# Peptides against a protein of PDB entry 7BDX, part 275

Target 1, 212 residues: chain A of PDB entry 7BDX
Amino acid sequence: EMGAAACTLLWGVSSSEEVVKAILGGDKALKFFSITGQTMESFVKSLDGDVQELDSDESQFVFALAGIVTNVAAIACGREFLVNSSRVLLDTILQLLGDLKPGQCTKLKVLMLMSLYNVSINLKGLKYISESPGFIPLLWWLLSDPDAEVCLHVLRLVQSVVLEPEVFSKSASEFRSSLPLQRILAMSKSRNPRLQTAAQELLEDLRTLEHN

## One batch from the design tools (peptide; made by RFdiffusion4, then SolubleMPNN)

Design b2_p26_2_s3 (from b2_p26_2, 15 letters changed)
Fold by OpenDDE base, seed 1:
Structure b2_p26_2_s3 (fold): chain B 212 residues (1-212), chain C 212 residues (1-212), chain A 26 residues (1-26)
Amino acid sequence: as target 1 above (212 residues)
Amino acid sequence: as target 1 above (212 residues)
Amino acid sequence: SMAERIKELQEENRKLTEEIGVEARL
């Protein structure tokens, strides 16, 4: 309980750039983000047995951790810190997104995908995550999720790759050969307006790249 | 481990007034400070058995909690919040200061005494803590501590009472009848310059009040 | 613009923090 409450407050205040700078300017940031990755990994590994009530203190604690990482990645100095000093945490987030089944831990997936999207705003961050082993297959695995919010954040991450010529050119053949076009077309007809718009924009971006 | 790391970061960032305002402006502050009191009480109750290594993750967690309370009490809106909305936490801090033996948990005592001193900067806060049952006997119990830093913070809290006529007049008879004058005189001769100065100033303040 | 995209992300993160924060009252 108390750990979850403290972490939830830290998540709330981490929405401020000044607070992110204070977290990173301290001597404890490296240790904190190292333990964060380990804690998130331990939580996901524990899910295979008991139906862990998603409303548990443990789930809330891990959601708050993922929220802190997302808020740190929303700030320029936070992105620089994650990509330069906490690459193991980014590797852990990519691993956990692969280990979770479709429909499993939706809120955690959304926060992790938002953190990766925020990291992708930095060209160095986008290069790092896109060059990770199995990155393109992982995007398609995540796009099979029944949750519209998970799929929305996957489409946003795919768009970040497509809009960066230096990154897209390296994986363009793998991307084109494995693209779940029918799935994206189905999303462009969704009743969810955010998912519909994101899928339409991505389809337009892909068409623009085929004509160039 | 992770809870202690998160709480330690929250403590570090709570040194900023903007962060204290963000903590208190959220809907979670009341729950957090309620659980804080319970957690501190549980920790102190656990000390009677095993020599809990003062360097444990549990000790660090509780120190961080006491540090957060101290930082909140350093800000005007934080003092108002504690006195108006978290009186149970103030009662818990007073209780725990009474339950701890001389020389036991020195760092925790210092942080708790600093929080009470910060609360005493507000006249409403000083009235609340000074009207608590056994407050004057508790000050003398704490002044028996062998630690110079504990004794320093007790003397500062005593000075806050002595310098406020509206508060001091209500307890002046009890205060004068129970005053450990020989102990304060011994502290005025300490090799610790901060303790020496605080004891001398208090002795001067007491002499000024006897002549008026 | 990149600056607008960052502002939208900050607002989305704030909303998600509030929403998950309210659901943690259950």
Scores: peptide ipSAE 0.023, ipTM 0.759, DockQ to the pose 0.156
Fold by OpenDDE base, seed 4:
Structure b2_p26_2_s3 (fold): chain B 212 residues (1-212), chain C 212 residues (1-212), chain A 26 residues (1-26)
Amino acid sequence: as target 1 above (212 residues)
Amino acid sequence: as target 1 above (212 residues)
Amino acid sequence: SMAERIKELQEENRKLTEEIGVEARL
């Protein structure tokens, strides 16, 4: 209860850039984000394969942690911090996204994907996550999720890769050979307008790359 | 571990007025401060009579909570919130200060006393705490603490009472009859300059009241 | 612009925080 409440408040206030700077300007940032990764990992490891996302204090706590990471990554100095000093946390997020089943822990996946997308605004961050082992298969695994919000954030992350020639060129062969084009095309016809738009934009970006 | 870390960060950022406003502007403030009181109470109740303050995650968590309350009370809207909407927390803090032995949980006592002092800046807050049952005996109990910082913050709280005629007049008889004058005089000779000054100032304020 | 994109992200994060935070029983 109390830990989840405190962490949730920290999440809420971390939407401010000045709060993110204050978090990072303290001597506790490194340790906090280290424990964050461990806590998220422990939570996901405690989930049985068929267990859905629970409305629990533990879940709320982990959501708040993922939300804090997302909010930190939304800020330039936060991205710099994560990419330079908290790579283990990024590795953990990538791993956990792979460990979670389609439809499992949907909100957590959304938050983690949002954090990775925010990190991807930094070229060094985008390079780091995209060069992670199994990154491309992970994207397609995540894109198999029935949840439209999960898929939306996956598509946005894919777009971040595609829009960066220096990153895309390194993985272009694997990307082209494994691209779930039919899935993306199906999403471009989604009734969810955000998902529909994101899929359409990505398809346009991909088509542009095929002509170059 | 993680809860203490998160709460400690929340404490750190709560030093900002804007963060306090953000905490209070959310729908979670009431619940958070309710649980805060309960958590602090549970911690103090778990202490054996001879157990000193432990450097533990639980202790750190409670310190961070008390620190958050202190920082909230440092801001005008935070004082208003506490005095109007979280009186149970104030009652809890007063109770816990009575339950703790001299020399026990020194840092927690300091934080709780700081919070009460900050609340005492609000006349309504000062009225509320000073009209609490056993408030004057509590001040003298706390002033028996061997710790100079505890005593300093007690003296400051006593000064807040003395400097407010509307509050002091209600308790003046009890105050005068129970005043540990010799203890305050001893503190005015302390080698701790802050304690020395606070005791001297209080003695001057008291002398001024005797001549009126 | 990058600044606009960051602003959009911040707003999305805020909305998600509100949505998830309201559904979560504290």
Scores: peptide ipSAE 0.023, ipTM 0.762, DockQ to the pose 0.160
Fold by OpenDDE base, seed 3:
Structure b2_p26_2_s3 (fold): chain B 212 residues (1-212), chain C 212 residues (1-212), chain A 26 residues (1-26)
Amino acid sequence: as target 1 above (212 residues)
Amino acid sequence: as target 1 above (212 residues)
Amino acid sequence: SMAERIKELQEENRKLTEEIGVEARL
């Protein structure tokens, strides 16, 4: 309980750029983000076991950790730190997004996807994530999720790849061959207006790339 | 481990007034400080048991909690919050300072005493603490500690009482009758210059009160 | 702009923190 409460408060205050700078300016940042990845991994591994009802506190703790990573990644210096010094955490997030089944841990997936999207704002971060093994298959696995928020954040991450020629060119063949076009077209007709818009924009961006 | 790391980061960033305001502006502050008191109490109770070597992480976690309370109490709105909404935490800190033996958990005692001193900067906080049952005996119990930093922070808290006539008048008889004058005189000859100065100042303040 | 996108994300993070915070029976 107390750990989850403390971590939740840290998450809340980490929305400030100055707090993110203070976190990163300390000698403990590297260790914190290393343990963060390990803790998130242990949590996800515990879900596949016959292990009982995840304590609401454990879930909240992992949500707060993912939220802290997301808030750190929202800041330029935070993105630089993650890409330079916490690549293992990014790899862990990518792995965990692959290990989670469709509909499993939806809120955690959303936070992790938001963190990856925030990292993708930096070209260096986008390059790192997109060059990760199985990245394109992972996007489609995540897009198979029934949850609209998961799908929305996947579409936003896909859009960040599509809009960056230096990144998209490396995976363009794989992307085109495996693109779940029917799924994206179905999302463009969603009742969720955010998902509908994101799917429409991505379809327009893809059409623009096909004409070039 | 992860809880201690998160709490340590929260402690570090809580040195900022804006972070303290952000912590207190949330709906979770009351619960956080309630659980903080319970966690600190559980930790101190575990020390008296035959329970093995306190995990370095548990100690660090409790230090971080006490540090957060200290940093919150360093800010005017934080003192107001503690005195208005977290009196149970203040009572817990006073209790734990009494339950700990001389030389036991020195660093925790220092942080807790710093928090009480910070609360004592507000007249309302000073009144609340000084009106707590056994407060004067507690000061002398703490002043029996062999640690110079513990004694320093006790002397500072005593000075806050002595310098406030509205508070000192209520306990002046008990204070004068139980004052460990020989101990304070010994501290005024300490090789620790901070302890020496604090003891000298307190002796001067006490002499000024005897002439009135 | 990238700055607008960051602001939107910060606001989304805040909302998600509130939503998860309300459902988290602390």
Scores: peptide ipSAE 0.022, ipTM 0.753, DockQ to the pose 0.124; fails the geometry check
Fold by OpenDDE base, seed 5:
Structure b2_p26_2_s3 (fold): chain B 212 residues (1-212), chain C 212 residues (1-212), chain A 26 residues (1-26)
Amino acid sequence: as target 1 above (212 residues)
Amino acid sequence: as target 1 above (212 residues)
Amino acid sequence: SMAERIKELQEENRKLTEEIGVEARL
């Protein structure tokens, strides 16, 4: 209980750039993010196959941790820190996104995907994530999720790859051959306007790349 | 472990006034400080008679909690919050300071005494603390501590009472009759310059009150 | 700009914190 409360407060205040700088400027940051990855992994491993999001202290704690990572990644120095000093955490997030079934732990997936997207704003972060083993298959696995917010954040991450020629060129063959085009086309017809727009923009970006 | 890490980071960033305002501006503050008191109480109740400060995650967690309270109390709005909305926490801190033996949990005592001192900067806080049952006996109990830092922070809290006529007048009879003058005189001869100075200043303040 | 996008992300993260942030229990 108290751990979840403290972590929730830390999440709330980590929306400030100055707080992120203060967190990272301390000698505790490395250990904190190491234990964060371990804690998130332990939580996901404890989930039974049919377990959805628990309204529990443990779930709240893990959400707060994922939220802190997201807020740190929203800041330039935070992205640099994560990509240089906490790669194991990024690897853990990618792994956990693969381990979770479609429709399982939706809010946690959204937070983790937001953190990866924030990291992808930095070219070094985008390179690191996109060069991770199984990254492209993972994107398509996640795009099979029934949740519109999960799919939205996946499409945003796909767009970050497509918009960066240096990254896209390395994966272009695999990307083109495995692209779930029918799924993206279906999303472009979604009632969810955010998902609809993101799918349309990605389709436009992909068409632009075919004409170049 | 992770709870202690998160709480330690929250403690570090709570040195900022803006972070304290952000903590208090959230809907989580009341619950956080309620659980803080319970957690600190549970820790102290778990101590065996011979247990000193543990180099443990639990000790680190409780230190961080006490540190957060101290940093919140360092800010004017934080003092107002504690005295209006978290009086149970102040009562808990006073109780725990009484429950701990001389020489037991020195660092925790220092943090708790610092929090009470910070609260005492506000006249409303000083009134609340000083009107607590057994407050004067508690001060003398704490002043028997072999630790110079504990004694220093007790002397500072005593000085806050002495320097406030409205508060001191209510307790002056009990205060004068129970004052451990020989102990304070011994501290005025301490090798610790901070303790020595604080004891000398208090003796000067007391002499000034005898001449008025 | 990238600076504008970072500000948007900070606001998105703030909103998500408010939406997902349940009362801390233990």
Scores: peptide ipSAE 0.017, ipTM 0.744, DockQ to the pose 0.179; fails the geometry check

Design b2_p26_2_s4 (from b2_p26_2, 12 letters changed)
Fold by OpenDDE base, seed 1:
Structure b2_p26_2_s4 (fold): chain B 212 residues (1-212), chain C 212 residues (1-212), chain A 26 residues (1-26)
Amino acid sequence: as target 1 above (212 residues)
Amino acid sequence: as target 1 above (212 residues)
Amino acid sequence: SLLEKIKKIIEENRKLTEEIGVESLE
């Protein structure tokens, strides 16, 4: 309980750029983010057996951790820190996104996808995550989620890849051959206006790339 | 481990006034400080049996909590918050200072004494803690500690009482009748220059009050 | 511009992160 409360407060204050700089400027950041990955992994592994009530202190703790990572990745120095010094955490986030079933832990998946999107704003970050083994299949697995918010954040991450020629050119063949076009077209007709717009923009970006 | 790491980071960033304002401006501050008191109390109660290795994650967690309280009390809005909305935590700190034996948990006692001193900067805070049952006997109990740093912070808290006529006048009879004058005189001859100075200043303040 | 889109998404993500944080406590 106390740990979850402390982590939740740390999450709240991490919305400030100055607080993120203070977190990263200390000698304890590396250890914190190392343990963060381990804790998130332990939580996801525990979900297979007991219907862990999603409202548990453990769930809230892990949400707060994912929120902190997202807030750190929202600023330039935070992205640099994650890509240079906490690559294992990024690997863990990618792994956990693959291990979770469609519809499982939706809020956690959204936070993790937001953190990956924020990392992808940095070219070095985008290169790192896109060169991860199974990255393209993982995107399609995540796009099969029934949750509109999960799908929205997957589409945004896909767009980050498509908009960067240096990254897209390396994976263009695999991307084109495995693209779930019918799924994206269905999303472009969604009643959710955010999902609809993101899917339409991605389809336009893909059409532009086919003509060049 | 993760809880202790999160709490330690929160402690580090709480050195900033802006971070303290962010902690207090949220809807979670009340719950956090309520659980803080309970956690500190649980820790102190656990010390009677097992030689809890002072280097445990639990010890570090409680140190971080006490550090956060100290940092909150270091600013005006933090003092107001503690005195208005978290009086139970102040009561707990006073209780724990009484329950710990001389030489036991020295670092924790120092942090708790620093928090009380910071609270005492506010007249409302000083009134609240000085009107607590057994406050004057507690000061003398703490002044029997063999640790020079504990004794230094006790002397500073005593000075805060002595320098405020509105507070001192209410307890002057009890204070004068129970004053461990020989102990304070011994401290004024300490090889520790900080302890020596604090004891000398207190003796001078007491002499000034006897002549008025 | 791409920069404007990124800034908009960052701000939307910040708001959503805060909303998720509030909902997780309810």
Scores: peptide ipSAE 0.191, ipTM 0.816, DockQ to the pose 0.280
Fold by OpenDDE base, seed 2:
Structure b2_p26_2_s4 (fold): chain B 212 residues (1-212), chain C 212 residues (1-212), chain A 26 residues (1-26)
Amino acid sequence: as target 1 above (212 residues)
Amino acid sequence: as target 1 above (212 residues)
Amino acid sequence: SLLEKIKKIIEENRKLTEEIGVESLE
């Protein structure tokens, strides 16, 4: 209980760029983010099937951790820190996104996907995550999720890859051969306006790449 | 481990006034500080005799909590919050200071005494803590500690009472009758220059009150 | 511009992160 409360407060204040800088300027940041990945992994491994203990202290703790990572990645120095000093945490997030079933822990998936998107704004970060083993299959796996918000954040991450020629060129063959175009087209017709727009934009970007 | 790491980071960033305002501006502050007192109490009750598990995760957690309270009390809105909304926490700190033996958990005592001193800057806070049952005997109990840093912070808290006529007048009879003058005189001759100065200043303040 | 789109998405993500944080405690 106390740990969850402390982590939740830390999450709340980490919405400030100055607080993120203060966290990262300390000698304790490395240890904190190392343990963060382990804690998130332990939580996901403890999940029995489709059980969402979303109201448990443990769930709240993990959500707060994912929120902190997202807020850290939202600023330039935070992205630099994660890419240079906490790569294992990024690897863990990618692993956990692959281990969760479609529809399982939707809010946690959204937080993790937001963190990866924020990291992807840094070219070094985008290179790192996109060169991770199984990254492209993972994107398509996540895009099969029934939740519109999960799919939205996947589409945004896909767009980050597509818009960076250095990254896209390395994986373009695999990307083109495995692209779930019918799924993306279905999303472009979604009743969810955010999902609809994101899918339409991605389809436009893909068309541009095919014509260039 | 993760809880201690999160709390330690929160402690570090709480040195900023803006972070304290952010913590207190949230709807979670009440719950956090409620659990804080309970956690500190549980720790002190679990201490077997003179055993200081200072390097344990539990000890580090409690130190971080005490540090957060101290940093919150260091600013005006934090003092106002503690005095209005977290009085039980102040009661707990006073209780724990009484329950700890001389020389036991020296660093924790120092942090708790610093928090009480910071609260005492607010007249409402000073009134509240000084009107707590057994406050004056508690001060003398704490002043018997062999640690110079503990004694220093006790002397500062005593000085806060002495310098406030509204508070001192209510307890002046008990204060004068129980004052460990010989102990304070001994501290004024300490080799520790900070303790020596604090004891000298208090003796000067006491002399001024006797002549007025 | 691409930069404007990124900034917009970061801000949307910030808001949604806050919303998830509130909902997780309800």
Scores: peptide ipSAE 0.203, ipTM 0.818, DockQ to the pose 0.264
Fold by OpenDDE base, seed 5:
Structure b2_p26_2_s4 (fold): chain B 212 residues (1-212), chain C 212 residues (1-212), chain A 26 residues (1-26)
Amino acid sequence: as target 1 above (212 residues)
Amino acid sequence: as target 1 above (212 residues)
Amino acid sequence: SLLEKIKKIIEENRKLTEEIGVESLE
C-alpha cells in the first residue's frame, strides 16, 4: 500500500519537466527503471488469464509506474535516457503489450502505448522499437483490441512509423503485406471522433506513400 | 524493493519547494502521510531489540519516508499541512523517538528529529510538539544517545523551545528541574565542532534566560 | 506541421494520463 501511494505521488509530480530532469539527474534512475520493468512484468504474469483490470494496490502501483515512464518520455532528455540507458524497459513494455489479450488491462495498455509513442518522437527511439522482433505483428495484434482508446494509440504509433521514411523503408514490404486495411477502414467510420480522425489521417498517409 | 525505489526518488525530488507544493496540492497527500506514520511504526516495532540499523529495502523505504516528511516541513505550507492535517504523523514520530533505544537506528532518529525541528519553525508546530505528553523527558532521553548527530539535533530542538517565550514559559519549571546540565556541558567540550557550538549556544541562551 | 501535431498528442496524452490516474484511485 505505501509503495502504491509513493508511486502515485511520484507519478503526479512527474508531469513537470523539472521533476523529470531531477529524477534523471539522480543516481537512482537506472535502478528505478530496471525494477519498474520487472514489477510490471510480474504484475502481468500474475493475471492468470483475468481479462479485467484488478482494483488493487498492485494495479495502482503498476499504473503509476507506466504513467511515470510516459511522463519521462514526454521530454527530450527523458526519451534519450530511455533509449540509451533503459532499453530493457522498452523491450518489457513491447513484450507485455503482446502478452496481454485483447480487452485485457485496457488502461495499462493505453499508458504503455502512450509511453512508446512518446519514445517514438525521437528518431533513435522509433528506430529501436520498430526494429524490435515482431513489432509489426504486435501492432496488428493490438489493433484487434475492442477498446477504441487502445486502437487510437496504436494508430498513432503506426503513423509515427509511416511518417519516417528511414524507418518505414526498412519494413515497408512486411507492412504492406500484413496491413489490416479493412480494420483501419472500419475505424475510419467509427463514432469515436478521435479514432475516426486518426484512422482517416493514417489512410491518407498510406495513400500518399503509394503515389510516391 | 520497488516501493523503496519510488520513495527514494520522491524523497530526492521533494527537496524542491515546487514539488512539495505539488504533493500537498494533490488529493492523495493525507492518505500518503497517514500510511507513512503506520509504515514507520511497523518498521520500528519489527526491530525486536536490534540496536543496529537494518541494511534492507525496508530500512531504505522508511528513511525515504522520513526524508520526505523533513522536506515537506522545510517549507511554510508544508509545516501548516503537517500541523493542521497530519498531527497523527507528528505524534507517531515523537512516539518512535521514545521507543528507540540510545544508539538504535541513528540515521532514522536524525531524520525524524530534523523533521520535528523543521515543524518547530512554525509557532503552531512548536506549540503542538512541546505540549505533547512526555516531550521534555523525551528530549533528555534522546540527549543520552551516544551519537553526536542525534544529540546535535536534540539540542537544536531544545533551542527552539528556549527561544520562544510563549512555549518556554509553559514548561520552564519542568525544564529547569530536569535539565541534564552536566550532559550539555560535556557536549560543549566535544571534539565535534557542530555539537560543541550548538551546546555552547544553548548554554548561552539558558544563561540569558536566568538573568532575565 | 508535424511538430504541432506531436505537441498536441503529447498534451492529449498528458491529460489522459492524469485522467487514468484519477480513475484508478476511485
Scores: peptide ipSAE 0.180, ipTM 0.817, DockQ to the pose 0.298
Fold by OpenDDE base, seed 4:
Structure b2_p26_2_s4 (fold): chain B 212 residues (1-212), chain C 212 residues (1-212), chain A 26 residues (1-26)
Amino acid sequence: as target 1 above (212 residues)
Amino acid sequence: as target 1 above (212 residues)
Amino acid sequence: SLLEKIKKIIEENRKLTEEIGVESLE
């Protein structure tokens, strides 16, 4: 209970850039983010049996952790820190996104995807994530989620890859061969305007690449 | 482990006034500080048996909590919040200071005393603390601590009482009758310059009151 | 510009992060 409360408060205040800088300027950042990954992993591993824990203190704690990571990644120095010093955490997030079933832990997925998107703003971060084993299959796995918000954030992450020629060129063949075009087209017709727009933009970006 | 890490980071960033305002501006502050008191109490109650837990994650967690309270109390709105909305926490801190033996949990005592001192900057807070049952005996109990830093912070808290006529007048008789003058005089000769100065200042303040 | 789009998305994500935080408590 107390841990969840403390972490929730830390999450809330981490929305401030100055707070993120303060977190990272301390000597505890490395350890904190190391344990963050472990904690998130432990939580996701515990889900394989009982659906019941979603409203638990543990869930709240993990959501707060994912939120903190997202907020840290929202600023330049935070991205730099994560990409340079917390790669294991990024690996963990990628792994957990793969381990979660479609429709499972939707909010956590969204937070993790948001964190990855924020990291992807850093070219080095985007490279690191995109070069992760099974990254492209993971994206398509995640696009199978029935949740529009999950799909939205996946599409944004895909767009980050597509818009970076240096990254896209390395994966272009795999990307083209496995692209769930029909799924993206379906999303471009979604009633969710955010999802619709993201899918349309991605389709436009992809078309532009086909003509080059 | 993770809870302690999160709380430690929260402690670190709570040194900022803006972060304290953010903590208090959220809807979680009341619950957080309620649980804070409970957690601190549980920790101190667990100490009655085994000396060994001082370097534990639990200890670190409690230290961080006490540090957060101290930092919150360091600013005006934080004091206002504690005095108006977290009186139970203040009661808990006073209780725990009484429950801890001389030389036991020195760092925690210091943090708790610092928090009380910060609260005492608010007249309403000072009134609340000083009107607590057994407050004066508690101060003298705490002055029996062999640790100079504990004693320093006790002396500062005593000084806060002495310097506020409205508060001092209510307790003056008990204060005068129980004042460990010899102990304070001994502290005024301490090799610790901070303790020495605090004791000297308090003695001067007390002398001034005797002449009025 | 791409930068403006990114900034917009970051801000949207910030808001959504906050919303998720609030909802997780309800």
Scores: peptide ipSAE 0.206, ipTM 0.819, DockQ to the pose 0.282

